Peptides against a protein of PDB entry 4GXB. Designs and how they scored, part 163

Target 1, 277 residues: chain A of PDB entry 4GXB
Amino acid sequence: VPTEEVSLEVLLSNGQKVLVNVLTSDQTEDVLEAVAAKLDLPDDLIGYFSLFLVREKEDGAFSFVRKLQEFELPYVSVTSLRSQEYKIVLRKSYWDSAYDDDVMENRVGLNLLYAQTVSDIERGWILVTKEQHRQLKSLQEKVSKKEFLRLAQTLRHYGYLRFDACVADFPEKDCPVVVSAGNSELSLQLRLPGQQLREGSFRVTRMRCWRVTSSVPLPSGSTSSPGRGRGEVRLELAFEYLMSKDRLQWVTITSPQAIMMSICLQSMVDELMVKKS

## One batch from the design tools (peptide; made by RFdiffusion4, then SolubleMPNN)

Design b2_p24_7_s1 (from b2_p24_7, 13 letters changed)
Fold by OpenDDE base, seed 2:
Structure b2_p24_7_s1 (fold): chain B 277 residues (1-277), chain A 24 residues (1-24)
Amino acid sequence: as target 1 above (277 residues)
Amino acid sequence: AASETVNEVDWEKLEIITTSSQLP
């Protein structure tokens, strides 16, 4: 792609648009810096955020596709898809809520975390009780951003990334599940027929390994699931998990977001490694 | 066509919990 100046739209978690003038040849960090500058986010806080490629769903929610890598050209990455559904989103890129303290010290950082958290609650990514919701709304009405975040930090799945409903082979084959990544785990929420909501917590510290597989199903005649067009790429995330002492078991998640899940796993592992170093 | 990317976890670095804990 020829190098030229372009206007690039980057969305915040709440859908707020940030327009930046960048070069088509600008890499992810360049674009991130441009966004930071536009927002007046200090340079020392840039590292707490990342750019993500997402698909905007009909309801305005974001389906995270992947994190943009350092070598990528965000303009090219998003425009090459030739679909307006794809967006670039700025989001917090750390998992430990302790890092919120660093970010919250800055007005812009605080605002970003607040906006993200509000959005995550509204989208049901953060799980809240009725009472908690009331409290959060009260704080939101008062625009008490710090207090709002402090309360939110105590909530279930705070800081998690929620994925679209997908399928896993755990606890049973072809189980519909909702996967969320955060707090050094994959949370699998499922409801089996006639059963209560169950949650499986898969801590990354008990994962031996994981893999992403991409396959093109051979046109086998019969199982045309009506929704998958012939020839759609099937993505799976499989991880080998220490279920009990000396018992490893593979768990496989079939999801178009398998790549993003893998990225989350790696990111969580990396963060843990940093903490231990 | 199938493509596979495998990531290994360093158990020593992550201090893998080897105790018997059943998933809820």
Scores: peptide ipSAE 0.040, ipTM 0.636, DockQ to the pose 0.315
Fold by OpenDDE base, seed 4:
Structure b2_p24_7_s1 (fold): chain B 277 residues (1-277), chain A 24 residues (1-24)
Amino acid sequence: as target 1 above (277 residues)
Amino acid sequence: AASETVNEVDWEKLEIITTSSQLP
């Protein structure tokens, strides 16, 4: 692609648009810096955020596709898809809420975290009780951003990334699940027939390994399940989990977001490694 | 059952094997 100056739209978690002028040849970090500059985010806080490729759903929700890598050209990455549903989103890129303290000290950082958290609550990514919701609403009405975040940090799935509904083979084959990544775990929420909502927690520290696989259904003559078009790639995330002492079990999640899930796993592991060093 | 061709996405950067020391 020829090097040209272009306007690139980057969204915040709440859908707020940030327009930046960049070169088509600008890499992810260059674009991130441009976004930071536009927001007046200090340089020392840039590292707490990343750019993500997402698909915007009809309801305005974001389906995370992947994190943009360092070598990527964000303008090219998003425009090459030739679909307006794909967006670039700025989001915090750490998992431990302790890092919020660093970010919250800055007005812009505080605003970013606040906006993200509000959005995550509204989207149901963060789980709240009725009482908690009342408290959050009160704080939001007062625009007490710090207090809002402090309360939010105590909530279930704070800081988690929620994925689209998908299928897992745990606890049973072909279980519909909602997967969320955060706090060094994958949370699998499911409801089996006649049962209450269940949550399975899979801590990354108990994962021996994970892999992403892609498969293309071979046209076997007869039963093409009507819903998957011929040639749709099936993505799966499989991880080997230490269920109990000396008992490893594979868990497989079938999801178009398998790549993003794996990115989250790696990111969580990396963060844990940094903390342990 | 539709036969599937499975391709491992070799995302070397995304696949990890935890060492025994990392397991609880």
Scores: peptide ipSAE 0.024, ipTM 0.539, DockQ to the pose 0.061
Fold by OpenDDE base, seed 1:
Structure b2_p24_7_s1 (fold): chain B 277 residues (1-277), chain A 24 residues (1-24)
Amino acid sequence: as target 1 above (277 residues)
Amino acid sequence: AASETVNEVDWEKLEIITTSSQLP
């Protein structure tokens, strides 16, 4: 792509649009800096955020595709997909809520975290009781952003990234699940027939390894299940998990977001490594 | 049930091994 000045749209988690003037040749960090400048986010806080490629769903929700890498050209990455459904989103890129303290010290940082948290609650990514929801609404009405975040930090799945409904082979084959990543774990929520909602927690510290695989179903002659278009790539995330002492078991998640899940795993591991140093 | 033959490609770049020394 020839180097040209372009207007690039970057969305916040709540769908707010940030327009930045960048070069088509600008890398991810360059675009991130442009967004930060547009928002008046200080340079020392830029590292707490990242740009993500997402697909906007019909309901306006975002399906995270992947984190944009340092070498990528965000303009090219999004436009090459030739679909208006794909967007670039700014979101916080750390897992430990302790880092919120650093970001919240700045007005712009506070606003970004607040907007993201409100959106995550509205989308059902953060789980709230009726009473908690009432308390949160009261704080929103008072525009008490710090208090709102402090309460939100105590909520189930605060800081988690929620994925689209998918399938896992645990606890049973072809089990419908909702996966969320956060707090150094993958949370798998599932409801088996006739059973209550269950959550499985898979801590990254108990994962020996993980991998992403891509497969193309061969056209088997007879059972054309009508809905899977010819040639749809199937992505899977598999991880080997320490279920108990000296017992490793593979768990496989089939999801178009398998790549994003693996990115989350790596990111959580990296953050843990930094804390140990 | 005819086992669907799937062409699988392992993404080695996304294969990570975690060790007890690396993770708390």
Scores: peptide ipSAE 0.024, ipTM 0.524, DockQ to the pose 0.052; fails the geometry check
Fold by OpenDDE base, seed 3:
Structure b2_p24_7_s1 (fold): chain B 277 residues (1-277), chain A 24 residues (1-24)
Amino acid sequence: as target 1 above (277 residues)
Amino acid sequence: AASETVNEVDWEKLEIITTSSQLP
């Protein structure tokens, strides 16, 4: 693509649009810096955020496709898909809520975390009781952003990324699950027939390895996921997990978001390594 | 209702043993 000056739209987690003027040849970091400048986010806080490719659903919810890599050209990456449903989103890219303290010290950082948290609650990514919801609404009405975030930090799945409903082979074959990534784990929520909601917590520290695979289902294969046309690529995330002492077991998640899940795993591991050093 | 844990694992802090395959 020839180098040209273009207007690029980047969304915040709440759907707020940020328009930046960039070159088509600008890499991910260049675009991120442009967005930061537009928002008046300090340079020392840029590293706490990343750009993500998402698919916007009809209800306005975001399905995360992947994090934009350093070598990518965001304008080309999003426009090459030739669909308006694909967007670039700015979101925090760390997992430990302790880093919120650094970001919250700045007005713009505080606003970004607040907007993201409100959106995550509204989308059901953060789980709240009726009483907690009332408290959050009260704080929102008072525009007490810091107190809102402090309360939110105590909530279940705060800071998690929630994926679309998918299928896993754990605890049973072809089990419908909702996967969330956060707090150095993959959380698999499921409801088996006649049972209450159950959660499997898979800590990244107990994963020996993981892999993403792509395959084309055979026409005669009984494992036709209802609704996928013949010839659609099936993506799977598999990880080998230390279930108990000296007992490793493979868990496989079938999801079009398998790549994003893998990116989350690597990101969580990287953060843990930084904290350990 | 509170969710119950599906897997029984040791939740004590362990060393990171994780490795990843190259993304396609």
Scores: peptide ipSAE 0.020, ipTM 0.513, DockQ to the pose 0.051

Design b2_p24_7_s2 (from b2_p24_7, 12 letters changed)
Fold by OpenDDE base, seed 1:
Structure b2_p24_7_s2 (fold): chain B 277 residues (1-277), chain A 24 residues (1-24)
Amino acid sequence: as target 1 above (277 residues)
Amino acid sequence: AASETVYTVDWEKLSITTTSSRLP
């Protein structure tokens, strides 16, 4: 793509549009800086956020595809897909809620976290009880963003990224699950026939390794995933988990978001390693 | 055609090793 000045749309988690003028040759960091400048986010807070490639679903929710890498050209990455469903989204890119303290000291940072948190609650990514929801609504009405965030930080799955419904082989083969990543874990929520909702928590510290596999099913083969056409790429995330002392078990998740899940794992592990160093 | 990327964590060394391969 020739180097040209273009207007690029970047969305916040709540769907707010941020238009920035950039070059088609601008890399991810360049675009991120442009977005920060547009929002009046200070330079020292830029590192707490990242740009993500997402697919906008019919209901307006975002299916995260992957984090844009440093070497990527966001304009090219999104436009080359030739679909208006794909968007670039700005979102916080850390896991430990303690870092919220740094971000919320700034007005713009506070607003970004607030908007993201509100959106995550509305989308059901953060789990709330009826009473908690009432309290949150009250704080929203008062426009008490700091207090809102403090309460939200105590909620189940705060800071988690929720994935689209997919399939796992745990606890049984071909189990429908909803995967969420956060707090140094993968949470697998499932409801088996006649059973209550169950959650499996897989801490990254108990993962020895994981793998992402990309494959093309045979044309004559039955697709195990509903709605997947012949010839579509199948993505799987498998991780080797320490279930108990000296017992490793592989867990496999079949999902178009396997790459994004892997990115989350990498990011969570990296953050933990930084803390341990 | 299949491909695989394996990530191995070494918690003692605080490192992640990545290996990519093509599968038959």
Scores: peptide ipSAE 0.583, ipTM 0.935, DockQ to the pose 0.740
Fold by OpenDDE base, seed 4:
Structure b2_p24_7_s2 (fold): chain B 277 residues (1-277), chain A 24 residues (1-24)
Amino acid sequence: as target 1 above (277 residues)
Amino acid sequence: AASETVYTVDWEKLSITTTSSRLP
């Protein structure tokens, strides 16, 4: 792609559009800096955010595809897909809510966290009771962003990234699950026929390793998966988990977001390692 | 054609080892 000045659209979590003038050759950090400048986010807070490639669903929800890597050219990465459904989104890129304190000290940072949190609640990524929802709405009406965030920080799955419904082999084969990543864990929510909603929590500290597998299924006349076209890439995330003392078990998640899940695992592990260093 | 990337965590060394391979 020739180097040209272009207008690039970057979305906030709430769908707010931020237009930045960048070069097609600008790397992820360059674009991130441009977005930060546009928003008047101070330089020392840029590191708390990242750019993500997402697919916008018909309902406006974002399906996270992956984090844009440092060497990538965001303009090229998004436009090469030749689909308007793909967007670049700015989102916080840390897991420990303690870092919110640093970000919240700045007005722009506060606004970004607020917008993200509101969106996450609206999208059902953060789980709220009726009473909590009432309280949040009250705070939202008052535009009390700090108090809103403080309350939100106490909510279930605050700071989690929720993935699209997928399939896992745990607790049983071909189990439909909703995976969420956050708080140094993968949460697998499942509802088996005739059973109540169950959640499996897999702490990253108990993962020995994980793998991402990409495969192209052989043309089988009996492709039982409705809607998977011939030649569609199948992605899987598998992790080896310490279930109990001296008992390791592999858990496999089949999802087109397997790469994103892996990125989350890496990020969560990295953050924990930073804390331990 | 298949590919695999394996991430191994060493909590003592505070490191992640990444290995990519093509699978038959």
Scores: peptide ipSAE 0.584, ipTM 0.935, DockQ to the pose 0.743
Fold by OpenDDE base, seed 3:
Structure b2_p24_7_s2 (fold): chain B 277 residues (1-277), chain A 24 residues (1-24)
Amino acid sequence: as target 1 above (277 residues)
Amino acid sequence: AASETVYTVDWEKLSITTTSSRLP
């Protein structure tokens, strides 16, 4: 692609559009810096955010595809998909809510966290009771962003990334689950026949390893996944988990977002390692 | 063809080892 100046649209978590003028040859960090400059986000806060490739659903929700890598050219990465449903989104890229303190000291950082949090609540990524929802709405009406965030930080799945419904082999084979990543864990929400909603929490500290597998199913294969046409790539995330003392068990998640899940695992592990160093 | 990337965590060394392979 020839080097040209282009206008690139980057969305915030709430769908707010940020237009930046960049070069087609600008790498991920260059674009991120351009977005930061456009928003007047200080340079020292840029590292708390990342650019993500997402697919916008019909209802306006975002399905996270992957984090844009350092070597990538965001303009090329998004436009090469030749579909308007794919977007670049700016989102915070850390997990520990303690880092919110650093970000929210700045007005722009505060606004970004606020917008993201509001969106996550509205989309059901953060779980709230009716009373909590009332309290949040009250704070929102008062435009008390700091207090809003402080309350939100106490909520279930605050800071989590919620994935699209998928399938896991835990606790039963071909179990429909909703996976969320956050707080150094993968949360698997499932409903078995005749049972209430259950949540399985898999802490990354108890993961020995994980793997991402990409495969093309055979045309005649008895794959229980209806609707995947011939030639569609199947992605799986499997992790080896310490269930109990000296008992490791593999858990496999079949999801088109397996790569994104793996990226989340990597990121959570890295953050924990930094804290332990 | 299938591909696999394995991430192995060493919590003592505070490192992640990544291995990629093509599966038959």
Scores: peptide ipSAE 0.586, ipTM 0.935, DockQ to the pose 0.739
Fold by OpenDDE base, seed 5:
Structure b2_p24_7_s2 (fold): chain B 277 residues (1-277), chain A 24 residues (1-24)
Amino acid sequence: as target 1 above (277 residues)
Amino acid sequence: AASETVYTVDWEKLSITTTSSRLP
């Protein structure tokens, strides 16, 4: 692609649009810096955020595809897909809520975290009780962003990334599940017929390894998941988990977001390793 | 054609090893 000046749209979690003028040859960090400058985010806080490629659903929700890598050209990455449903989103890229303290000391950082958190709650990524919801709404009405975040930090699945409904082979084959990544774990929520909602928590510290598999199913006999055309690429994430002492078990998740799930695992592991170093 | 990428964590060495392969 020839080097040209272009207008690139980057979305916040709440759908707010940030327009930046960049070169088609600008790499991810260059674009991120441009976005930060547009928002007046200090340079020392840029590292707490990343750019993600997402698919915007009909309801306006985002299905995360992957994190943009450092060497990528965001303009090319998004436009090459030739679909307007794909967007670039700015989101915090750390897992430990302790880092919120650094970010929220700055007005812009605070606003970004607040907007993201509000969106995550509205989308059901963060789980809230009725009473908690009332409290959050009250704080939102008062525009008490710091207090809002402090309360939110105590909520279930705060800081998690929620994925689209998919299928897993745990606890049974072909179980419909909702996967969320956060707090150094994968959470698998499922409801089997006639059963209560169940959650499987898989801590990354108990994962020996994981794999991402990409395959093209044969046209004949493949159960097409709703929305996938026949012959579309099938992605799976499988991880080997220490269920008990000396008992390893593989868990396999079939999802178009398997790559993103893997990226989350990598990121969570990396963050833990940094803490241990 | 199928492809696979395997990530192996070494918690002692604090490292992740990545291996990619093509599957039949």
Scores: peptide ipSAE 0.584, ipTM 0.935, DockQ to the pose 0.739

Design b2_p24_7_s3 (from b2_p24_7, 14 letters changed)
Fold by OpenDDE base, seed 4:
Structure b2_p24_7_s3 (fold): chain B 277 residues (1-277), chain A 24 residues (1-24)
Amino acid sequence: as target 1 above (277 residues)
Amino acid sequence: AASVTVNTVDWEKLKIVTTSSEAP
């Protein structure tokens, strides 16, 4: 692609649009810096955020596809998909809520965290009770952003990334699950008809390894489910988990977001390693 | 054809080893 100046749209978690003028040849960090400059985010806080490729759903919700890598050209990456449903989103890229303290000291950082948290609550990524919801609403009406965040930090799945409904082989084969990543774990939520919500927690510290598999199903003559067109790439995330002492078990998740799940695992492990270092 | 990327965590060395393979 020839190097040209272009206008690139980057979305915040709440759907706010940030327009930046960049070169088509600008790498991910260059674009991130441009977004930061547009928002007046200080340079020392840029590292707490990343750019993500997402698919915008009809209801305006974001399905995270992957984190943009350092070598990527965001303009090319998003436009090459030839679909307007794909967007670039700015989101915080750390897991430990302790880092919120660094970010919220700055007005712009505070606003970004606030907007993200409000959005995550509205989308049901963060789980709230009725009473907590009332408290959060009151704080939102008062525009008490710091207090709002402090309360939100105590909520279940604060800081988690929620994925679209998918299928896992845990606890049984072909189980419909909702996966969330955060707090150094994968949470698998299962609700069967007439049953209570079940949650499996898989701590990354008990994962020996994980793999992402991309495969094209062979046209088996059997009536494959009508919705998966012949030739769609099947993505799976599998991780080997220490269930008990000396008992490793593979858990496999079939999801179009398997790559994003893997990125989350890597990111969570990396953050833990930094803390141990 | 399947592509497989395997990430192995080495907690002692504090690193992730990533390998990719293409299966016929």
Scores: peptide ipSAE 0.480, ipTM 0.906, DockQ to the pose 0.759
Fold by OpenDDE base, seed 5:
Structure b2_p24_7_s3 (fold): chain B 277 residues (1-277), chain A 24 residues (1-24)
Amino acid sequence: as target 1 above (277 residues)
Amino acid sequence: AASVTVNTVDWEKLKIVTTSSEAP
């Protein structure tokens, strides 16, 4: 791609558009710096955020595809997909809420965290009770961003990424599940027939390994489910989990977001390792 | 052909070992 100056749109979690003028040859960090400059985010806070490739759904929700890597050219990465549904999103990229304290000290950082958190609550990524929702709404009406975040930090799945509904082989084969990643775990929410909502928590500290498998289904002449087009790549995330003492078991998630799930696992493990170091 | 990427965590060494393979 020839080096040219282009206007690139980067979205915040709430859908706010940030337009930056960049070169087509600018790498992920260059674009991130441009976005930070546009927002007046201090340089020392840039490292708390990352750029993500997402697919915007019809309802405006974001399906996270992957984190943009350092060597990538964001303009090329998004435009090469030749679909307007793909967007670049700025989001915080750490898991431990303790790092919020550093970000919240700055007005712009505070605003970014606030906007993200409001969006995550509105999208149902953060789970709230009726009473908690009332409290949050009151704080939002008062525009008390710090207090809002402090309350939000105590909520279930604060800081989690929620994935699209998918299928897992746990606890039974072909179980519909909603996977969320955060707080050094994968949370699998499932509803079995005739049962209440259950959550399986898989802590990354008990994962020995995980794998992502990409496969092209053979054209089985059998009536494949009506919605999957011929030749769609099947992605699976499988992890080997310590269920009990000396008992390892594989859990497999079938999802087009398997790569993003793997990236989350890597990121969570890395953050834990930094803390142990 | 299936592509497989395996991430193995070494908690003692504080490292993730990543391997990729193509399955026929």
Scores: peptide ipSAE 0.483, ipTM 0.906, DockQ to the pose 0.754
Fold by OpenDDE base, seed 1:
Structure b2_p24_7_s3 (fold): chain B 277 residues (1-277), chain A 24 residues (1-24)
Amino acid sequence: as target 1 above (277 residues)
Amino acid sequence: AASVTVNTVDWEKLKIVTTSSEAP
């Protein structure tokens, strides 16, 4: 691609648009720096955020596809898909809420975390009771961003990334689940007909390994479910989990977001390793 | 054709080993 100056749109978690002038040849970090400069985010806080490729759903929600890698050219990565549904999103890229303290010391950092948290609550990524919701709304009305975040940090699934509904083989085959990644775990939420909500918590510290499999189903003559077009790529994330002492079990998730789930696992493990060194 | 990427965590060495394979 010839090197040209272009206007690139980067979205915040709440859908706010940030327009930056970049080169088509600018790498992920270059674009991130341009976004930071546009927002007046200090250089020392840039590392707490990353750029993500997402697909915007009809309801305006974001389906995370993957984190943009360092070698990528964000302009090319998003435009090569030739679909307006794909966007670049800025989001925090750490898991431990303790790092919020560093980011919140700066006005711009505080605003970014606040906007993200509000959006995550509105989208149901952070789970709140009716009373908690009332308290959060009161703080939002007062524009008390620090107090809002402090309360939010205590909420269930704070800092989690929620994925689109998918299928897992846990606790049984072909279970519809909602997967969330955060706090060094994968949370699998299951609601079967007539049953209470069940949650499986899989801590990354008990994962021996995980794999992502990409396959094209052979046209088996059996009635493929009407919605999957012939030749669609099937993605699966499987992880080997220590269920009990000396008992490893594979858990498999079938999801178009299997790659993103794997990236989350890697990121959570990496963060834990940094803390242990 | 199936592509498989395997990530193995070594908690003692504090590293992730990633391998990729393509099945014909």
Scores: peptide ipSAE 0.485, ipTM 0.905, DockQ to the pose 0.765; fails the geometry check
Fold by OpenDDE base, seed 3:
Structure b2_p24_7_s3 (fold): chain B 277 residues (1-277), chain A 24 residues (1-24)
Amino acid sequence: as target 1 above (277 residues)
Amino acid sequence: AASVTVNTVDWEKLKIVTTSSEAP
């Protein structure tokens, strides 16, 4: 792609548009710095955020595809997909809520966290009771952003990234699940016929390894699941988990977001490594 | 053809007690 000046749209979690003028040859960090400058986010807080490639759903929700890597050219990465449903989103890129304290000290950082948190609650990524929802609404009406975040930090799945409904082989084969990543774990929510909602927690510290597999299903004659077109790439995330003392078991998640899940796992591991150093 | 990317967790660095069979 020839080097040209272009206008690039970057979305916040709430769908707010940030337009930046960049070069087509600008790398991820260059674009991130441009977004930060546009928002008046100080340089020392840039590292708490990342750019993500997402697919915007019909309801305006974001399906996270992957984190943009340092060597990528964000303009090329998003435009090469030739679909307006793909967007670049700015989101916080750390997992430990303790880092919120650093970000919240700045007005712009506070606003970004607030907007993200409101959006995550509205999308059902953060789980709230009726009473908690009432309290959050009251704080939102008062525009008490700090208090809102302090309450939100106590909520179930605060700081988690929620994935689209997919399939896992745990606890049984072909179980429909909703996966969320956060707090150094993968949370698998499932509802089996006639059963209550169950949640499986898989801590990254108990994962020996994980793998992403990309495969093209062979046209086997019979059971193409209705809706997967012939020739669609199947992605799987498999991890080997310490279920109990000296008992390792593989868990496999079939999802088009398997790559993003693996990125989350690596990111959570990396953060834990930094904390223990 | 299947493409596979494998990632491992450094349990030693994370101070997790592992057996020889559990080591990556």
Scores: peptide ipSAE 0.157, ipTM 0.706, DockQ to the pose 0.363

